# Peptides against a protein of PDB entry 6TME, part 145

Target 1, 324 residues: chain A of PDB entry 6TME
Amino acid sequence: NRLKRAYIALQAWKKAFYSDPFNTAANWVGPDVCSYKGVFCAPALDDPSVLVVAGIDLNHADIAGYLPPELGLLTDVALFHVNSNRFCGVIPKSLSKLTLMYEFDVSNNRFVGPFPTVALSWPSLKFLDIRYNDFEGKLPPEIFDKDLDAIFLNNNRFESTIPETIGKSTASVVTFAHNKFSGCIPKTIGQMKNLNEIVFIGNNLSGCLPNEIGSLNNVTVFDASSNGFVGSLPSTLSGLANVEQMDFSYNKFTGFVTDNICKLPKLSNFTFSYNFFNGEAQSCVPGSSQEKQFDDTSNCLQNRPNQKSAKECLPVVSRPVDCS
Target 2, 324 residues: chain A of PDB entry 6TME as posed
Amino acid sequence: NRLKRAYIALQAWKKAFYSDPFNTAANWVGPDVCSYKGVFCAPALDDPSVLVVAGIDLNHADIFGYLPPELGLLTDVALFHVNSNRFCGVIPKSLSKLTLMYEFDVSNNRFVGPFPTVALSWPSLKFLDIRYNDFEGKLPPEIFDKDLDAIFLNNNRFESTIPETIGKSTASVVTFAHNKFSGCIPKTIGQMKNLNEIVFIGNNLSGCLPNEIGSLNNVTVFDASSNGFVGSLPSTLSGLANVEQMDFSYNKFTGFVTDNICKLPKLSNFTFSYNFFNGEAQSCVPGSSQEKQFDDTSNCLQNRPNQKSAKECLPVVSRPVDCS

## One batch from the design tools (peptide; made by RFdiffusion4, then SolubleMPNN)

Design b2_p17_6_s3 (from b2_p17_6, 12 letters changed)
Fold by OpenDDE base, seed 1:
Structure b2_p17_6_s3 (fold): chain B 324 residues (1-324), chain A 17 residues (1-17)
Amino acid sequence: as target 1 above (324 residues)
Amino acid sequence: LKDKIKKKFEEELKELY
C-alpha cells in the first residue's frame, strides 16, 4: 500500500526531528497521513482511484533535524517544500525513488556536502531551490542540461568555475550569488534562450565579460557585482533590450561607459560604482534621467563627485585590460 | 546584498497535479 509506505516514511521523519517549535508534527499520528499537517494527498497519476502523498509543505516550520533515508518511500511526491527550517546533514540518495519530483525546495536550511546529485536523477524536475545552505564543491555540469525553469544556488559554498553547459539551460532564473565561484563567465551564456534573471553577486569571478552577454535579449535582471571582473563593458550590452536592473559595481572594470548601455530602453537601474571607469556618457550621469537611476560612485571619472583619488586610479587606468 | 537577492527572487511554486 502506497499510503502505508508514506506512513513509514513520515514517522521516520518525525523521529528524525530534534526540535519542532510549532508542533508541526503533533498530528502526525496514525495511518491517515493525508490529514498530517504539511502533507498533501492527491489521486495517483497511474490510478485516480488511489490516494497518494503528492506534496510536502513544511516551509517556515523552524524544524531542526535531518532527512532520513526512509523519505525515499514517498515515491509519489512531486512537490517537496521544506524551506526555512533547520534541517542538517545531506540530502538522502534514497530520494532518487521520487521519480515524480517536480519542485524541490530545501532552501534556508543547514544542509552540507557536495551538490545533491540526486536532483539530477529526477526526470521531471522543473524547480530547484537549494539556496541558503552549506553545499560545497563544484557544480555538476549536468545541472544545466536539465529542463529546469529556475535554479537557485545562491548563499552556499560552491566553488570552481561555472560550467560551460550553462548555455544549455532553459531556466528563466539562475542565481550564483554569494558562493566561491571563480574563473570567467562562459561565452556559452549567450545561448540561454529563456533567461530572464541571472545573479553572480559576491563571488570570485574574474576576467572580461563575454560579448555573448549581449545576446540575452530577454534578460531583465543582470547582476555581476562584487567580483573581480576586468576590462571594458562589452559594446554588445546594447543588445539587452529588456534589461531593467543591471549591476556591475564592486569590480575592476575600466574604460568608458557608453550611451548605448545607459540608453537601454527598459533600463531602470544601472549601478557601476566602485570600479575604475575613466569616462561615462552624459546619459549615464546620475540625475540625467527621470526614469532611470544611475550610480557612478567611486570610479575614476573626471568632474564627478565621490571618485577615487588619482593615486588610486592611475595604476589601473594606465594599464587597461584588452578584452579583444 | 542578501536582502537584495531575497527580494529579487521570491520564487515559490506550489502547483499540484
Scores: peptide ipSAE 0.024, ipTM 0.664, DockQ to the pose 0.113
Fold by OpenDDE base, seed 3:
Structure b2_p17_6_s3 (fold): chain B 324 residues (1-324), chain A 17 residues (1-17)
Amino acid sequence: as target 1 above (324 residues)
Amino acid sequence: LKDKIKKKFEEELKELY
């Protein structure tokens, strides 16, 4: 019965292919779905004597098509990996029936529409990768209420603010890069207890960095480059005991880059170029350490190469944003 | 990173089955 449903689903999907350059679905013929290329069967969790479709892996197949609603018949699928294809349209709501969904990777496709809220219906979801698509609109706050280990949202069309619920996330890796997010980073960010890597690159984020960033004791990568952040770097950044890669470049930061930041014990790369910093500690100077790489290019620093002109600096440096 | 995460999850799933 379960394999029959899977057969119906997979045949419907094959019919939804507009192009299959590598003939991936060429062997998708007959009732033996477990022999289908990219289809993986396993014993059912509720009955080990029953074989079910537990995984789909069509990564890098360059398939053009869409996801038909019949995919909702794949009720035993826990792994769904279809990245690097040319699938278009929306994620079917019928996928809500896939209650065992554990890893969902639809990255590098042509999906459109709002955030696929069906992903929120999966109680056991641990990995969500929807990057490199055309998803748009606001990010639902509920995404961070889920017990996800990784959340990849980068290279989409998401807009609005980052939800305050971000602090509830248990994810070790979160990417917001290359979207249209705006507003401030929520103060609740400091509550992300498992965070190792967070990337905000290339959004419309603004305001002051919250002091609570300094509470991210386990963070190894923090990239806030290419945004509209203002003010001084929070003094609490001295608390980032495990940060290795830090990037604040291409913002509107002002003030002094302190020793407490540049002397972070595990810091290997710190880029703060293309801002309006008017001073830096000696420990922040590029070439001051063999163990650390710094970039102070295009700031308002005195006696440093490749800085902004006085004309560019004066209007901003003379009117620093007070983040206190 | 993605591949590393995927491998980790795959191993975890193998333990469940």
Scores: peptide ipSAE 0.020, ipTM 0.616, DockQ to the pose 0.054
Fold by OpenDDE base, seed 5:
Structure b2_p17_6_s3 (fold): chain B 324 residues (1-324), chain A 17 residues (1-17)
Amino acid sequence: as target 1 above (324 residues)
Amino acid sequence: LKDKIKKKFEEELKELY
């Protein structure tokens, strides 16, 4: 009996709650699990005459607790949304039994441990949101082998390099922001066929930007701010025909910001502040356009306000990194 | 920054089956 298994799982979960400020699980009593707040039932895919628990929505419930292994009994769950709670511990490996998992959102919780590799076991997963947790360690390269639409990893404790497999990703949105990723952006990034938005904010990324970024024709948001990138901006960035938001601020970039970048047809906001750029085209000057917003603050630009001192600029500008 | 990222990538619960 699938509902009986669901009952066992949900009661085990209720028991695993340390705090339920909104009394979300107050009605989690009795065998009628389909009446439970935040529990949604639907006809089973394999037998329409059987009602099963197909979804969980406990978003914004502020529940403190953990995910017990009994949640693996929820084998018919396709949507699991429990963001904005205070769940702690690890994602149970028993969730591998949830083979119908389609959307998994555990964002804004207190989860710890390595990347939840159980997510890799779900063949139909399209949406993965694990942002705003305390996941740590390496990002498994296999994550980008999956046919995901969205991958949210930001605001965790992930370390190591970004896997070269990123180029295999079919995701339209990928966030790496506010982790501890290091190394270079893989050159394979240019192979991301469906990429619209990618965010690298606030990591330990370094090296030169790969020229292959310019191949991201569909990207609308590219944010690489607050890293350790060096060298000049790739001339191939002129290929970002659809970029609207671009941020390279708070890096160690040098060289000249060209017209070809600042005149990108869809560009609405381009921030390249807090770098060591020593020149910019007139089209890059803040206020030069009505439809574009630029920020060139704290660079090594001549005849511009709020720039770095010569003392600060000279050591860096005189030793430009050759990215060729 | 937290709010910025949150706003950019907010997703809504999709319909079940």
Scores: peptide ipSAE 0.023, ipTM 0.673, DockQ to the pose 0.113
Fold by OpenDDE base, seed 2:
Structure b2_p17_6_s3 (fold): chain B 324 residues (1-324), chain A 17 residues (1-17)
Amino acid sequence: as target 1 above (324 residues)
Amino acid sequence: LKDKIKKKFEEELKELY
């Protein structure tokens, strides 16, 4: 009996709650699991006459606890939304049995350990949100082999390099922000054919931006701020025909910010402050356009306000990194 | 910055689903 298995799982989970401030699980009593708050039942895909637990939504419940292995008994769950809680520990390996998993949102919790590789076992997964946790270690390259619509990894403790497999991703949104990623952005990034938004904010990324970024013709948001990027902005950025928000601030970029970048047709906000740019086109000057907002603060620009001192600029500007 | 990122992508989720 599928509902009996679900009952066992849900009761085990209730026992794993340390705190339930809103009494979300107060009605988690008895065999009628479909009446449980945050539990949603639907006809089984293989037998429409059988009712199964198809979804969990405990978003914003502020529940403290952990995910017990018994959750692997929820084999019919396709939607698992438990964001904005205080769940701790690791994602159970037993969740590999949830072969119908479509959306997995454990964001804004206290999960720890390595990347939850169990997510890679779900053949139908489309949405993965693990942001705002304490996941650590390397990002598995295989994550980008998944046919995901969105990949939210931001605000974790991930380290090492971004896998070259990123180019295989079909995701429209990918967030790396506020981790400990290092190394260069892979050149394969240009192969992300469905990418609309990508965010690298606040990592330890370095090196030159790959020219292949310019191939991201569908990207509307590109944020690489607060990293260690060096060199000039790729001239190929002129290919970002749909970019609206672009942020390169708080890096170590040098060189000249060109008209071809600042005149991008849909560009609304371009922030390149807190770098070592030594020149900019007139089209890049803040206030030059009513339709575009620019920030050139704290660079090495001549005849601009709020720039770095010559003492700060000279050591960097005189030794430009050649990205060719 | 954290809040900005959170809000931005929450809105994107609404568009995707």
Scores: peptide ipSAE 0.017, ipTM 0.613, DockQ to the pose 0.115

Design b2_p17_6_s4 (from b2_p17_6, 12 letters changed)
Fold by OpenDDE base, seed 2:
Structure b2_p17_6_s4 (fold): chain B 324 residues (1-324), chain A 17 residues (1-17)
Amino acid sequence: as target 1 above (324 residues)
Amino acid sequence: MKELIDKKFKEELEKLY
């Protein structure tokens, strides 16, 4: 019965293909769905004597088409990877029936519409990758209530603010890059206890950086570049004991870049170029260390090369934003 | 299946670099 349902689903999906340039679904013929290319069977969790479709991997197949509602019949699927295709439309609500979903990767496709809220219905979801699509609208706050290991949202059309619930996330990696997020980074960010990498690059984020960023003791990568952040860098950034890569470039930061930041023990690359910093510690100067790389280009620093003109600096530096 | 899932997860994480 389960394999019969899978057959119906997979045949419906094959019919929903507009183009299959590598003939990936060429062998998708007959009832033996476990022999289908990109289909993986395993013993059912509830009955080891029953074989079920447990995984789909169509990564890099360049398939054009859409996801039909019949995919909801794949109720035993725990792995769904279809990245680097040309699938369009929306994620079917019928996928809510896939209660065993563990990894969901639809990245690098042509999906549109709001955030696929069906992903919130999967109780065991650990990995969510929806990057490089055209998803739009608000990010549901509930996404961060899930016990996810990774959340990839970058290169979409998400708007509005980052939810305050971000602090509840157990994810080690979160990417917001290249969206239309606006507002401030929530202060709750410091509560992300398992965070290793977070990327905000290329949004419309603004305001002051919250002091609570300094509580991210496990973070190795922090990229806030290409936004509208203002004010000074929080002194609490000295708490980033494990940060290796840090990027604050292409913002509107002012003030002094301190020794406490540039001397972080694991720091290997710190980019703070294209801001309005008016001073830096000697430890922040590019070339001051063989182990650390710094970029201070296009700031308001004295006695440094490639800085902004006084005409560009004075209006901003003379009116620093007070983040206190 | 667990091994496959773990492998895929790792592969996706590696794409960040």
Scores: peptide ipSAE 0.035, ipTM 0.743, DockQ to the pose 0.201
Fold by OpenDDE base, seed 5:
Structure b2_p17_6_s4 (fold): chain B 324 residues (1-324), chain A 17 residues (1-17)
Amino acid sequence: as target 1 above (324 residues)
Amino acid sequence: MKELIDKKFKEELEKLY
């Protein structure tokens, strides 16, 4: 009996709660699991006459605890949303049995360990949100082989390079922000055909920006701020026909910020502050447009306010990195 | 970003079942 298995799983989970400040699981009593707060039942896909637990929504419950292996008994769950809790430990490997998993949101918790590779076992996964946790280690390249609509990885402890397989991703939104990623952005990034938003904020990324970024015709948000990028901005950025928000602040960029970038047709906000740019086109000057906002603070620009000193600029500007 | 991308749980459930 599927509901019996669900009962076992949910009772095991309730026992794994250390704190339930809103008494969310107070009604988790008895065999009628479909009446449990945050538990949603639906007819089984393989047998419409059978009622199964199809979804969990415990968002914002502030529950402290862990995910017990018995959760693997919830084999019919397609939606698992438990964000904004205080769950700790690792994601159980037993969740591999949840072959119908479609949306998995464990964001804003206290999960630890490596990337939950169990997520890669779900053939139908479309939404993965593991942000605001303490996941660590390498990002498995296989994540980008998944047909995901969104990949939220930000605010974790992931290390190593961004996999070259990123170009295979069909995701519209990908966040890497506030991790420990290092190395260069892969050139394959330009192959992300569905990409709308990508965020690299606050990592240890370095090197030159790949020219292939300019191939991201559908990108509306591109944020690479707070990294160690060097060299000039690629001239191919003029190809970002739909970019609205662009941030390159807090890097080590040099060179000239061109008209072709600042005159991008959909550009609303372009922040390139806290770099070592030594020139900008008139179209890039803050206040030059009512439709666009620019920030050129703390660069090596002449005749602009709030710039770096010559002493700070000279050693960097005089030794530009050749990205060609 | 989260608000824009968050899928409606109930709506998605109805689509799947």
Scores: peptide ipSAE 0.021, ipTM 0.633, DockQ to the pose 0.078
Fold by OpenDDE base, seed 4:
Structure b2_p17_6_s4 (fold): chain B 324 residues (1-324), chain A 17 residues (1-17)
Amino acid sequence: as target 1 above (324 residues)
Amino acid sequence: MKELIDKKFKEELEKLY
């Protein structure tokens, strides 16, 4: 009996709650699991005459606890949303039994340990949100082999390099922000054919930006701020025909910010402050456009306000990194 | 973005079942 298994799982989970401030699980009593707050039932895909637990939504419940292995008994769950809680520990490997998993949102919790590789076992996974946790270690390359629409990894403790497999991703949104990623952005990034938004904010990324970024024709948001990128902005960035928000601030970029970048047709906000740019086109000057917002603060620009001192600029500007 | 995902729960459920 599938509902009986679900009952076992949900009761085990209730027992794993340390705190339930909103009494979300107060009605988690008795065998009628479909009446449980945050539990959603639907006809089973393999047998429409059988009612199964198809979804969990405990978003914003502020529940403290952990995910017990008995959750693996929820084999019919396709949607698992438990964001904005205080769940801790690791994601149970037993969740591999949830073969229908479609959306997995455990964001804004206190999960720890390595990347939850159990997510890789779900063949139909489309949305993965593990942001705002304490996941650590390397990002498995296989994550980008998944046919995900969105990958939210930001605000964790992930480290090492971004896998080259990123180019295989079909995701429209990918967030790496506020982790500890290092190394270069893979050149394969240009192969992300469905990419609309990518955020690298606040990592330890370095090197030159790959020219292949310019192949991201559908990207609307590109934020690489607060990293260690060097060299000039790729001229191929002129290919970002749909970019609206672009941020390269707080890096170590040098060279000239070209007209071709600042005149991107859909560009609304371009921030390149806190770098070592030594020149900019007139079209890049803040206030030059009513439709576009620019920030050139704290560069090495001549005749612009709020620039770095010559002492700060000279050592860097005189030794530009050649990205060619 | 997060809010959009949260709102999709029921919608996605209807798509799957």
Scores: peptide ipSAE 0.019, ipTM 0.625, DockQ to the pose 0.055
Fold by OpenDDE base, seed 1:
Structure b2_p17_6_s4 (fold): chain B 324 residues (1-324), chain A 17 residues (1-17)
Amino acid sequence: as target 1 above (324 residues)
Amino acid sequence: MKELIDKKFKEELEKLY
């Protein structure tokens, strides 16, 4: 009996709660699991006459506890949303039994350990949100081989380089922000055919930006701020026909910011402050457009306010990095 | 984005019915 298994799982989970400040699980009593707060039942896909637990939504419940292995008994769950809680520990490997998993959101919790590789075992997974946790280590390359619509990894402790497999991703949104990623952005990034938003904020990424970024025709948001990128901005960025928000601030970029970038047709905000740019086109000057916002603060620009001193600029500007 | 997720959750549940 599927509901009996669900009952066992949910009771085990209730027992794993250390704190339930909103008494979310107060009604988690008895065999009628479909009446449980945050539990959603639906007809089984293989037998419409059978009711099964198809979804969990405990978002914003502020529950402290852990995920017990008995959750693996929830084999019919396709939607698992438990964000904004205080769950700790690791994601149980027993969740591999949830073969119908479609959306998995454990964001804003206290999970630790390596990337939850159990997520890779779900053949139908379309949405993965593990942001705002304490996951650490390397990102498995296989994550980008999956047919995901969105990949949220930001605000964790992930390290190492961005996998080359990123180009295989079909995701429209990918966030790497506020981790410990290092190395260069892979050239394969240009192959992300469905990409709309990508965020690299606040990592330890370095090197030159790959020219292939300019192939991201559908990108509306590109944020690479607060890293260690060097060299000039790729001229191929002129190909970002749909970019609206672009941020390269707080890096070590040099060279000239061109008209071709600042005149991008959908560009609404372009921040390139806190770099070592030594020139900009007139179209890049803050206030030059009513429709676009620019920030050129703290560069090495001549005749612009709030720039770095010559003493700070000269050592960097005189040694431009060749990205060719 | 979180709001979109919540909406998507509800929509997907409806598809299961």
Scores: peptide ipSAE 0.027, ipTM 0.666, DockQ to the pose 0.053

